# Ledger of designs, part 3: peptides against a protein of PDB entry 7SID

Target 1, 151 residues: chain A of PDB entry 7SID
Amino acid sequence: LHMYLMLLKELPGEEYPLPMEDVLELLKPLSNVCSLYRRDQDVCKTILNHVLHVVKNLGQSNMDSENTRDAQGQFLTVIGAFWHLTKERKYIFSVRMALVNCLKTLLEADPYSKWAILNVMGKDFPVNEVFTQFLADNHHQVRMLAAESIN

## One batch from the design tools (peptide; made by RFdiffusion4, then SolubleMPNN)

Design b1_p8_3_s3 (from b1_p8_3, 4 letters changed)
Fold by OpenDDE base, seed 5:
Structure b1_p8_3_s3 (fold): chain B 151 residues (1-151), chain A 8 residues (1-8)
Amino acid sequence: as target 1 above (151 residues)
Amino acid sequence: SAEDKILN
């Protein structure tokens, strides 16, 4: 786990986007890691913070390629799962803030949610609609972060 | 699915 998290942390940011092939290889174990550690708040927060690099890479990539669509799907599956567990009140505010940052980055790349759609339990949820829900979050810092992202 | 593994 720690080696994987270190790899995520050391990924280049928006200034140096990774080849999509590298993004795919990085995302392959992600769902399994999330499954194993979904009850660990600190690990979940760390994962969400580190995958921001992946989100930025996806936003700058050509969405017409098969590899991009595959990477997008794998990433959105994980984000959708975290959002679902958030709605079930499984995550503390610090994890929710990290999730909001991921959603913010997605909206910056796709403000109209053309491809940024979460599929959870067989239903589609556009990220712009999902994001709006955090404006009414129970924690004031989460609400403030969401509000800042809108402006 | 990957989703099922995370949620269940």
Scores: peptide ipSAE 0.440, ipTM 0.922, DockQ to the pose 0.882
Fold by OpenDDE base, seed 2:
Structure b1_p8_3_s3 (fold): chain B 151 residues (1-151), chain A 8 residues (1-8)
Amino acid sequence: as target 1 above (151 residues)
Amino acid sequence: SAEDKILN
């Protein structure tokens, strides 16, 4: 786990995106890692913070390529799962803060949610609609972060 | 699915 998280942390940002092939390789074990550590709040927070780099890479890529769509799908599956568990009140505010940051980054890359759509339990949820729900979060810091991200 | 693995 720690080695994997370290690799995620060291990903280049938006200014120097990784080849999509490399992004795909890094995303392959992500769902399994999330599954194993879904009950560990600190690990979940760390995962969400580190995958911000992946979001930045996806936003700078050609959206018409098959690899990009594949990477987007794998990433959105994980984000959707975390959002679903958040709706089930499984995560404390610090994890929700990290999730909001991911959603914010997605909206920056795709303001109209053309590709940034979460599919959870067979239903589609555009990220822009998902994001607005955090404006009504029970924790004031989460609400503040969400509100600041709108401007 | 990957989603099911995370949620179940």
Scores: peptide ipSAE 0.441, ipTM 0.922, DockQ to the pose 0.922
Fold by OpenDDE base, seed 3:
Structure b1_p8_3_s3 (fold): chain B 151 residues (1-151), chain A 8 residues (1-8)
Amino acid sequence: as target 1 above (151 residues)
Amino acid sequence: SAEDKILN
């Protein structure tokens, strides 16, 4: 786990986007890692913070290839699962903060949710609609973070 | 699915 998290942390950001092939290799074990540690708040927070690099790389991709769609799908599946568990009140505010940051980054790359759509339990939820729900979060810091994206 | 693995 720690080696995997280290790799995510050391990824180049927006200034130097990774080839999509490298992004796919990094995303491959992500769902399994999330499954194993879904009940550990600290690990979930760390995962969400580190995958911001992946989100930025996806947003910087100028290719609409099968690999791009595959990478987007794998990432959105994980984000959708975390959002679902958030709605079930499984995560503390610090994890929700990290999730909001991921959603903010997605909206920067896709403001109109053309591809950023969460499929949860067979239903589609555009990220822009999902994001607005955090404006009414029970924790003041989460509400404030969400509000920063609108202003 | 990957989602099922995380949620179930």
Scores: peptide ipSAE 0.439, ipTM 0.922, DockQ to the pose 0.890
Fold by OpenDDE base, seed 4:
Structure b1_p8_3_s3 (fold): chain B 151 residues (1-151), chain A 8 residues (1-8)
Amino acid sequence: as target 1 above (151 residues)
Amino acid sequence: SAEDKILN
C-alpha cells in the first residue's frame, strides 16, 4: 500500500504529464486499493490527495484517444465511489475536503463536465453538479473550501 | 465491476 501511495505522490504534475500508458498502469491497482481500505479514513484521504496529480495529467492529455477515455473512466470510477460513500455518511470532513479538492481539479480540467461525469449505480452525475452539493455540506470547512473554489 | 468492488 505505502509503496503504491508513494508512486501516486511522485506522479508528475500538469507541466510534465506522463505518457497515457504509464497513467493507465498506475491507475490499474487503484480500485482494488480503494476497496481494501475504504473504511480507513486516513488512507482514503491520502489516496484522494495523491490522485490529484492523476487529474492534472489527464487534463493535459488528448481527450479523443481511447487510452485517455480509459484512464478517465478508471479515475472517475474511484471518485464516484468515494462520493457515493460520502453521501452514505461514511467519511469524516477531512476526507470530504480531499474529495472536494479532487472535484475542483476536475472542474479546472473540464469546467463544463463534458467528460468529468461520475457514474454511480448506473446513473450519471456531472461533476459540476456534484460539486455544488458540497456548498451545503454539514461541516463549515467543507462549505468554505467549496465556496472558495468557485470564487 | 470495479465500482461494485469498492462499494461492497
Scores: peptide ipSAE 0.441, ipTM 0.922, DockQ to the pose 0.877

Design b1_p8_3_s4 (from b1_p8_3, 5 letters changed)
Fold by OpenDDE base, seed 3:
Structure b1_p8_3_s4 (fold): chain B 151 residues (1-151), chain A 8 residues (1-8)
Amino acid sequence: as target 1 above (151 residues)
Amino acid sequence: SPLDKILN
């Protein structure tokens, strides 16, 4: 886990995007890691913070290929899972903060949710609609973080 | 579990 997280942390940002093939390799174990540590708040927060690099790389991609769609799909599956557990009140505010940051980055890359759509239990939820729910979060810091994206 | 169904 620590080695995997370190790899995610050291990824180049939006100024130097990775080849999509490399992004796919990084995403392959992600769902399994998230599933294994879903009940560990600290690990979940760390994962969400580190995958911001992946989101930025996906946003900088100018390719509309099968690999791009595959990478987007794998990432959105994980985000959808975290959002689902958030709806079930399974995560503390610090984890929700990290999730909001991921959603903010997705909206910067895809403001109209053309591809950023969460599929949870067979239903589609556009990220822009999902994001607005955090404006009414129970924790003031989560609301503030969500609100700054609107302004 | 529901989560496993989503992630797998």
Scores: peptide ipSAE 0.095, ipTM 0.814, DockQ to the pose 0.244
Fold by OpenDDE base, seed 4:
Structure b1_p8_3_s4 (fold): chain B 151 residues (1-151), chain A 8 residues (1-8)
Amino acid sequence: as target 1 above (151 residues)
Amino acid sequence: SPLDKILN
């Protein structure tokens, strides 16, 4: 786990995107890792913080390529899972804040949610619509973070 | 679990 997390942390940002093949290889085990550690708040927070680099890489890629769509799908599946568990009140505020940061980054890459759509249990949730729900989060810091993203 | 269905 820690080696994988270190790999995520060391990903280059938006300025130096990875080849899409490398992104795909990185994303391949992510869903399994998230599933295994879904009850560990610290691990989930760490994962969410590190996958910000993935979003940055995806934003610089050719959105029309098959590999890009595949990478987007794999990433959004994970984000959707975290979103789902958030709706079930399974995550503390610090994890939700990390999720908001991911959603914020997604909106920066895709402001109109053309591809940034969470599919959870067969239903589609555009990220721009999902994001607005955090403006009404029960924790004041989450609301503040969401509000700051609007300004 | 529902999560397993989402991630797998």
Scores: peptide ipSAE 0.100, ipTM 0.819, DockQ to the pose 0.245
Fold by OpenDDE base, seed 5:
Structure b1_p8_3_s4 (fold): chain B 151 residues (1-151), chain A 8 residues (1-8)
Amino acid sequence: as target 1 above (151 residues)
Amino acid sequence: SPLDKILN
């Protein structure tokens, strides 16, 4: 798991879409890594920054494929967990900034939250409704980022 | 599950 984290940090920020098969391979161990390092703010920030590339790939992919749906589900599970812990005030502003960037990218791909829905403890939370909560974040930089994202 | 470990 630690080796995976190192690999994630070394991934180049490629601007072209990755094959969905590669996205799935990257997402498979992600939930376990997040669980293991959930208390490490720096690790969580790094993970969220790197998965931005995955979010962009998902937004540009064919949503009708089984692999895309699988990747979408795995990713949304992780984002839902980060959001849940944010609601519990477990993350500092820099981690919340990274999460807002992920949510922004999801809204760009799905502005009406047709598929971008977080399922946490059996309840569904559309990302567009989740996103509006950051407009009232306690930290001014988080509020500003959220505000500019909807302009 | 990993999710349960994250949420708790």
Scores: peptide ipSAE 0.078, ipTM 0.814, DockQ to the pose 0.816
Fold by OpenDDE base, seed 2:
Structure b1_p8_3_s4 (fold): chain B 151 residues (1-151), chain A 8 residues (1-8)
Amino acid sequence: as target 1 above (151 residues)
Amino acid sequence: SPLDKILN
């Protein structure tokens, strides 16, 4: 886990996007890692913070290739899972803060949710609709972060 | 679990 998290942290930002092939390789074990550590709030927060780099890379991609769609799908699956558990009140505010940051970045890349759609339990949820729900979060810091992000 | 259905 430590090595994987370190690798995620060292990902280049939007200024130096990774090749999509590399993004795919990094995303491959992500779902398993999230599943294993779903109950560890600190690990989940760390994961969400680090995957921001992946979101930035995906957002900077102007490619409409199969690899791009695959990467987007794998990433959105993970985000969808975190959102789902958030709806089930499984995560503390700090994890939700990290999730909001991910959603914010997705909206910046895809403001109309053309591809940024979470599929959870067989249903589709556009990220823009998902994001607005955090405006009514029970924790004031989460609400504030969400509110600041829409302006 | 629901999470397993999503991630696996």
Scores: peptide ipSAE 0.100, ipTM 0.818, DockQ to the pose 0.245

Design b1_p8_4_s1 (from b1_p8_4, 4 letters changed)
Fold by OpenDDE base, seed 5:
Structure b1_p8_4_s1 (fold): chain B 151 residues (1-151), chain A 8 residues (1-8)
Amino acid sequence: as target 1 above (151 residues)
Amino acid sequence: SSFTDLNF
C-alpha cells in the first residue's frame, strides 16, 4: 500500500502530464486498493488527495484515444463508489472535502460533464449535478469548499 | 470483488 501511495504522490504535476498509457497502468490496481481499505478514513483521504494528479492528467489528454476512455472509466468508477458511500454517510468530513476537490478538478476539465459522468448501480449521474449536492453538506467546511469552487 | 460491488 505505502509503495503504491508513494507512487501516486510522486506523479508529475499539471505542467508535465504523464502519457496516458502510464496513467492507465497506475489506475488498474486503484479500485482493488480502495475496496480493501474502504473502512480506513485516513487511507481513503490520502488516496483521494493523491489522485488529484491523475484528474489533471485526464483533463489534458486526447479525449479521443482508447486509452483515455479506459482511464476515465477506471477513475470514474472509483469516484462513483466514494460518492455512493458518502451518500450513505460512511465518510467523515475530511474525506468528503477530498472528494469535493476531485469533483472540482473534474469540472474544471469538463465543465459541461460530457465525459465526467458517474455510473453508480447502472444509473448515470453528471458530476456537475453531483457537485451541487455538497452545497447542502452537513459539515460547514464542506459547504464552504463547495461554494468557493463554484464562485 | 470491485469497490462498487461492496456495501457496508
Scores: peptide ipSAE 0.049, ipTM 0.729, DockQ to the pose 0.446
Fold by OpenDDE base, seed 4:
Structure b1_p8_4_s1 (fold): chain B 151 residues (1-151), chain A 8 residues (1-8)
Amino acid sequence: as target 1 above (151 residues)
Amino acid sequence: SSFTDLNF
């Protein structure tokens, strides 16, 4: 786990994105890792914090690439699952804050949710619509973070 | 869906 998290953390930013093939390979185990540690709040928080770098790489890639669509799909599946579990009140505020940061980064990469759409249980939820829900989060720090993120 | 039914 730690080695995998380190790889996620060390992904380059927007200036020099990794080849999408490399990003895709890194994302392949992500769903399994998240599923395994879904009940560990600290691990979930760490994962969400580190995958911010993945969003930056996804946003800089050619959307017409099959590998890009695959990588986006795998990433959005994970984010969608975290969001769904958040709606079911499974995560503490610190995890929700990390999720808000991911959603913020997604909106920066795709402001109009052209590809940033969460498919949960067969239904599509554009990230720009999902994000607004955190403005009404029960925890003040989550609300504050969400409000600051749209400024 | 429930937590137990969700697949990543």
Scores: peptide ipSAE 0.066, ipTM 0.738, DockQ to the pose 0.181
Fold by OpenDDE base, seed 3:
Structure b1_p8_4_s1 (fold): chain B 151 residues (1-151), chain A 8 residues (1-8)
Amino acid sequence: as target 1 above (151 residues)
Amino acid sequence: SSFTDLNF
């Protein structure tokens, strides 16, 4: 786990994006890792913080390529799962903070939610709509972070 | 889906 998380953390950002094929290979284990550690708040927080680099890398890729769409899909599946579990009140505020940062980064890369759409239980939720829900979060710091991201 | 059954 540690080694994998370090690889995610060290993923090149916007200046030097990796080939999408390499990004896909890095994303392949992610869903399984998240599933295994879904109940560990600290691990979830760490994962969410590290995958921010994935969004930055995806933003510099060719949006028309099949590999890009695949990578986006895999990433959004993970984010969607975290969001769903958040709605079920499974995560403490610090994890929700990390999730909001992910959503913020997604919106920076895709302000109009053209591809940033969460599919949860067969329903599509644009990230911009999902993001607004955190303006009403029970924790003040989450609300503040969400508000800062909008302004 | 529930927390336990959610697929990532």
Scores: peptide ipSAE 0.065, ipTM 0.736, DockQ to the pose 0.193
Fold by OpenDDE base, seed 2:
Structure b1_p8_4_s1 (fold): chain B 151 residues (1-151), chain A 8 residues (1-8)
Amino acid sequence: as target 1 above (151 residues)
Amino acid sequence: SSFTDLNF
């Protein structure tokens, strides 16, 4: 876990996007790691914070390539899972804060949710619609973060 | 608390 988290943390920023092939390799173990540590709030928060770099890379790539679509799908599956568990009230506010940041970054890359669509339990949820739900979050810091991100 | 693995 620590090695994987370190790798995610050290991903290049927006100025130097990773090749999509490398992004795909990084995403392969992600769902398993998230599933294994889904009960650990601190680990989940850390994962969500680190995958922000992946979102930035996805947003700068050629959206019409097969590799891009594959990477987007794998990533959105993970985000969808975190959102689903959030709806089931499984995560504390700090994890939800990290999730909102991920959703914000997705909306910056895809404001109209053309590709940023969460598939949860066989149903599609556009991220722009998902994001607005956090405006009504029970925790004031989550609401504030969501509100600040709309403008 | 219980967690679901359906989405992972």
Scores: peptide ipSAE 0.071, ipTM 0.745, DockQ to the pose 0.180

Design b1_p8_4_s2 (from b1_p8_4, 3 letters changed)
Fold by OpenDDE base, seed 5:
Structure b1_p8_4_s2 (fold): chain B 151 residues (1-151), chain A 8 residues (1-8)
Amino acid sequence: as target 1 above (151 residues)
Amino acid sequence: SSFTDLTK
């Protein structure tokens, strides 16, 4: 698991689209890694920052592909978990900033939340509705980031 | 699998 984190941290920040097969391989261990380190703010921030590249790839991929749907499901499960813990006030503002950036990227690809839906404990939460909650975040930088993202 | 419960 530590080896996976090191690999994730060393991924190049290149905005080059990754093959969907590579995206799936990266996502397979992600939920387990996040679960293990969910209490570490720095690790969570790093993970969310690095998965931004994955989100961008998902938005540019063929939505009709089985692999794309699989990747979407795996990613949304992780984002839903981070959002749930955020509502429970488990994360500091810097982690919430990284989460908002992920949600922003999802909305750019799916502004009407047709597929960008978080399922947490059996309930569905469209990302566009989830995103508006950050406009009232307790931290001014989070509110500002959310506000500029919808302009 | 990537469907681990992270909320508990």
Scores: peptide ipSAE 0.193, ipTM 0.838, DockQ to the pose 0.342
Fold by OpenDDE base, seed 1:
Structure b1_p8_4_s2 (fold): chain B 151 residues (1-151), chain A 8 residues (1-8)
Amino acid sequence: as target 1 above (151 residues)
Amino acid sequence: SSFTDLTK
């Protein structure tokens, strides 16, 4: 698991996209890792910061392949979980900042939330609608980050 | 809610 976190840290940036097969392999353990560390704010922040590279890779994929849809689904499941726990006030502002950055990247790739839809507890929440909620976040830095992204 | 339940 710690090796997995290290691997996430070593992910290349948007300028060097990964093959979709590699993205899928990286996403497979993600849900379990997040679950194990969900109460550790620093680890959650780190995870969310590292998976930004995954989001960027997904955004650059202009192919509507089965692998792309699978990768998108697995990633959105994790983001949805983090968002739901955020609504339950489980995370401090620094974690929410990292989550907003993930959502921002998703909106850059899919501004109309055609595929970027969070399914939480059987309900669908388009990312663009989810994102606007952070404009009213309790922490000023989170509000500012959200405001910068929506303009 | 637990993270595990949310990711099922």
Scores: peptide ipSAE 0.271, ipTM 0.883, DockQ to the pose 0.325
Fold by OpenDDE base, seed 2:
Structure b1_p8_4_s2 (fold): chain B 151 residues (1-151), chain A 8 residues (1-8)
Amino acid sequence: as target 1 above (151 residues)
Amino acid sequence: SSFTDLTK
């Protein structure tokens, strides 16, 4: 885990996007890692903070290739899972804060949710609609972060 | 729900 987290942390930002092939390789174990540590709030927060680099890379990609769609799909699956568990009140505010940051980055890249759509249990949820739900979050810091992000 | 079930 620590090695994987370190790798995620060291990913270049949007100024130096990774090749999509590298993004795919990084995403491959992500779901499994998240699943193993889904009950560890600190680990989940850390993961979500680090995957911001992946989101930025995906957002900077102007390619409409199969690899791009694959990477987007794999990432959105993980985000969708975190969101769903958040709806089930499984995560504390600090994890939700990190999730909001991920959603914010997605909206910056895709403000109309053309590709940024969470598929959870067979249903599609556009990220822009998902994001607005955090405006009504029970924790004031989460609400504030969400509110600041839409302006 | 479990994370595993959501990401299958």
Scores: peptide ipSAE 0.270, ipTM 0.883, DockQ to the pose 0.315
Fold by OpenDDE base, seed 3:
Order: sequence, then structure tokens, then C-alpha cells
Structure b1_p8_4_s2 (fold): chain B 151 residues (1-151), chain A 8 residues (1-8)
Amino acid sequence: as target 1 above (151 residues)
Amino acid sequence: SSFTDLTK
């Protein structure tokens, strides 16, 4: 886990995007890692914070290829899972903060949710619609973080 | 729901 997280942390940001092939390799174990540590709040927060690099790389991609769609799909599946469990009140505010940051980054790359759509239990949820729900979060810091993205 | 089921 720590080696994997370190790899995610050291990835180049939006100023130097990775080849999509490299992004795909990083995403392959992600769902399994998240599943294994889904009950550990600190690990989940750390994972969500580190995958911000992946989100930024996806947003900087100028290619509309099969690999791009595959990478986007794998990432959105994981985010959708975290969002669903958040709705089930499984995560504390610090994890929700990290999730909101991921959603913010997605909206910066895709403001109109053309590709940023969460599919959960067979239903589609555009990220821009999902994001607005955090404006009414029970924790004041989560609401504040969500609100600053609107302005 | 479990995380595994959601990502399956």
C-alpha cells in the first residue's frame, strides 16, 4: 500500500501529464486497494488525496481514444463507489473533504459533466449534480469547501 | 453496500 501511495504522490501534475498508458497501469490496482481498506478512514483519505494527480492527468489528456475512455471509466467507478458509501454515512468529514476535492478537480476538467458521470447501481449521476449535494453536508468544513468551488 | 460490489 505505502509503495503504491508513494507512486501516486510522485506522479507529475497537470503541467506535465503522463502518457495515458501509464495512467492505466496506475489505475489497475486502485479498486482492489480501495476495497481492501474501505473501512480505514485514514487510508481512504490518503488514497483520495493522492489520486488527485490521476484526475489532473485525465483532465489534461487531449486524446479521445479507447485508452482515455478506459482510464476515465476505471477512475469514475472508484469515485462512484466512494460517493455511494458516503451517502450511506460510512465516512467521516475528512474523507468527504478529500472526495470533494476529487470532484472539484473533475469539474475543472469537465465543467458540464460530458464524460464525468458516476454510474452507481446501473444509474448515471453527472458529477456536477453530485457535487451540489455537498453544499448541504452536515459538516461545516465540507460545506465551505464545496461552496468555494461555486464562486 | 460493499466497495467490491460497487466496483464489480
Scores: peptide ipSAE 0.270, ipTM 0.883, DockQ to the pose 0.321

Design b1_p8_4_s3 (from b1_p8_4, 3 letters changed)
Fold by OpenDDE base, seed 1:
Structure b1_p8_4_s3 (fold): chain B 151 residues (1-151), chain A 8 residues (1-8)
Amino acid sequence: as target 1 above (151 residues)
Amino acid sequence: SSFTDLTS
């Protein structure tokens, strides 16, 4: 875990996008890592904060690329799982803040949720619709962050 | 994924 988190932390930002092949390699263990530590609030927060760089890279990629679609799918699956558990009140506000930042980055790349769609339990949820739910979050800081992202 | 499959 620590080595994986270190790799995620050292990813370049939007200014210096990574090759999609590198993104795919980083995404391979992500689902398993998240599953193993899904009940650890601090680890989940750290993961979500670090994968922001991955989201930024995905947003700058060619949608016609098979590798891009694969990477987007793998990432969205994980985000969908975090969102689902959030709806079940499994995460504290700091984790939800990190999740909102991920969703914000997705919306910046895909404002109309053409590809940014979360599939949870066999049902599709466009990220723009998911994001609006955080405007009514129980924690004021989460509501404020969501509001700042929309306006 | 295993993560999404284990969500309740």
Scores: peptide ipSAE 0.250, ipTM 0.865, DockQ to the pose 0.494; fails the geometry check
Fold by OpenDDE base, seed 3:
Structure b1_p8_4_s3 (fold): chain B 151 residues (1-151), chain A 8 residues (1-8)
Amino acid sequence: as target 1 above (151 residues)
Amino acid sequence: SSFTDLTS
């Protein structure tokens, strides 16, 4: 786990995007890692913080590429799972903060949710609509973080 | 729901 997290942390940001083929390789074990540690709040927070680099890379890629669509799909599946479990009140505020940061970054790359759509239990949820729900989060810091993107 | 079911 720690080695994998370090790889995610060392990913180049928006200024130097990785080839999409490399992003795909990094995303392959992500769902399994998240599933294994889904009950560990600290690990979930760390994972969500590190995958911010992946979002930045996805935002600068060629959206017409098959590899880009595949990478986006794998990433959005994981984010959708975290969001679903958040709605089931499985995560503390610090994890929700990290999730909101991921959603904010997605909105910066895709403001109109053309590709940033969460598919959960067979239903589609555009990220821009999902994001507004955090404006009414029970924790004040989560609400404040969400409001920064709107104001 | 379990995480595995959501990502499968």
Scores: peptide ipSAE 0.284, ipTM 0.889, DockQ to the pose 0.320
Fold by OpenDDE base, seed 5:
Structure b1_p8_4_s3 (fold): chain B 151 residues (1-151), chain A 8 residues (1-8)
Amino acid sequence: as target 1 above (151 residues)
Amino acid sequence: SSFTDLTS
């Protein structure tokens, strides 16, 4: 898991779409890594920042493929977990900023939350409704980022 | 692992 984190940190943001097979291989250990380091703010921020390119690739892919649906589900589960812990005030503003950027990218690809839905404890939460909550965030930079993202 | 593992 430590090796995975180092690999993730060294992974540059690519300006071309990643093969979906590579996205799946990257996402497979992600939930385990996040669970292990969920209490480390810096690690969580780094993870969220580095998975942005994965989010962009998911949005550009054909959602009708089985591999895309699988990758989408694994990613949304992780984002849902971060959002849940954010509601419990477990994360500082810098982590929330990174989460908002992930949510923004999802909304750009799916403005009406047709597939961008977070399932938390068996209940569905559309990302557009989840995103609106950050307009009332306690930190001004988070509110500003959220406000700019809807323009 | 799943969401439950992350929030446990």
Scores: peptide ipSAE 0.239, ipTM 0.858, DockQ to the pose 0.355
Fold by OpenDDE base, seed 2:
Structure b1_p8_4_s3 (fold): chain B 151 residues (1-151), chain A 8 residues (1-8)
Amino acid sequence: as target 1 above (151 residues)
Amino acid sequence: SSFTDLTS
């Protein structure tokens, strides 16, 4: 886990995007890592904070590329899982805040959710619709973060 | 199992 998190931490941001092939390689173990540590709030928070760079990389990529679509799909699957577990009240506010930041970054790249769509249990949920739900979050800091991201 | 499969 530590080694993988270190790799994610070193992922370049929006100004210095990685080749999509490298992004794909980093995404491959992500689902498994999340599965193993889904009950560890601190690990989940750390993962979500680090994958912010992945979102930034995806936002700058050619949306018509097969690799881009593949990367987007893998990433959105993980985000969808975190969102689903959030709806089931499995995560504390700090994890939810990290998730909101991921969703915010997605909306910055795709404000109308053309590709930013979460598929959970066979159903599609546009990120812009998902994001508004955090305006009603039980924790004031999460609501505040969501509200600040809207405008 | 995938992460999404373990959401249940």
Scores: peptide ipSAE 0.262, ipTM 0.868, DockQ to the pose 0.613; fails the geometry check

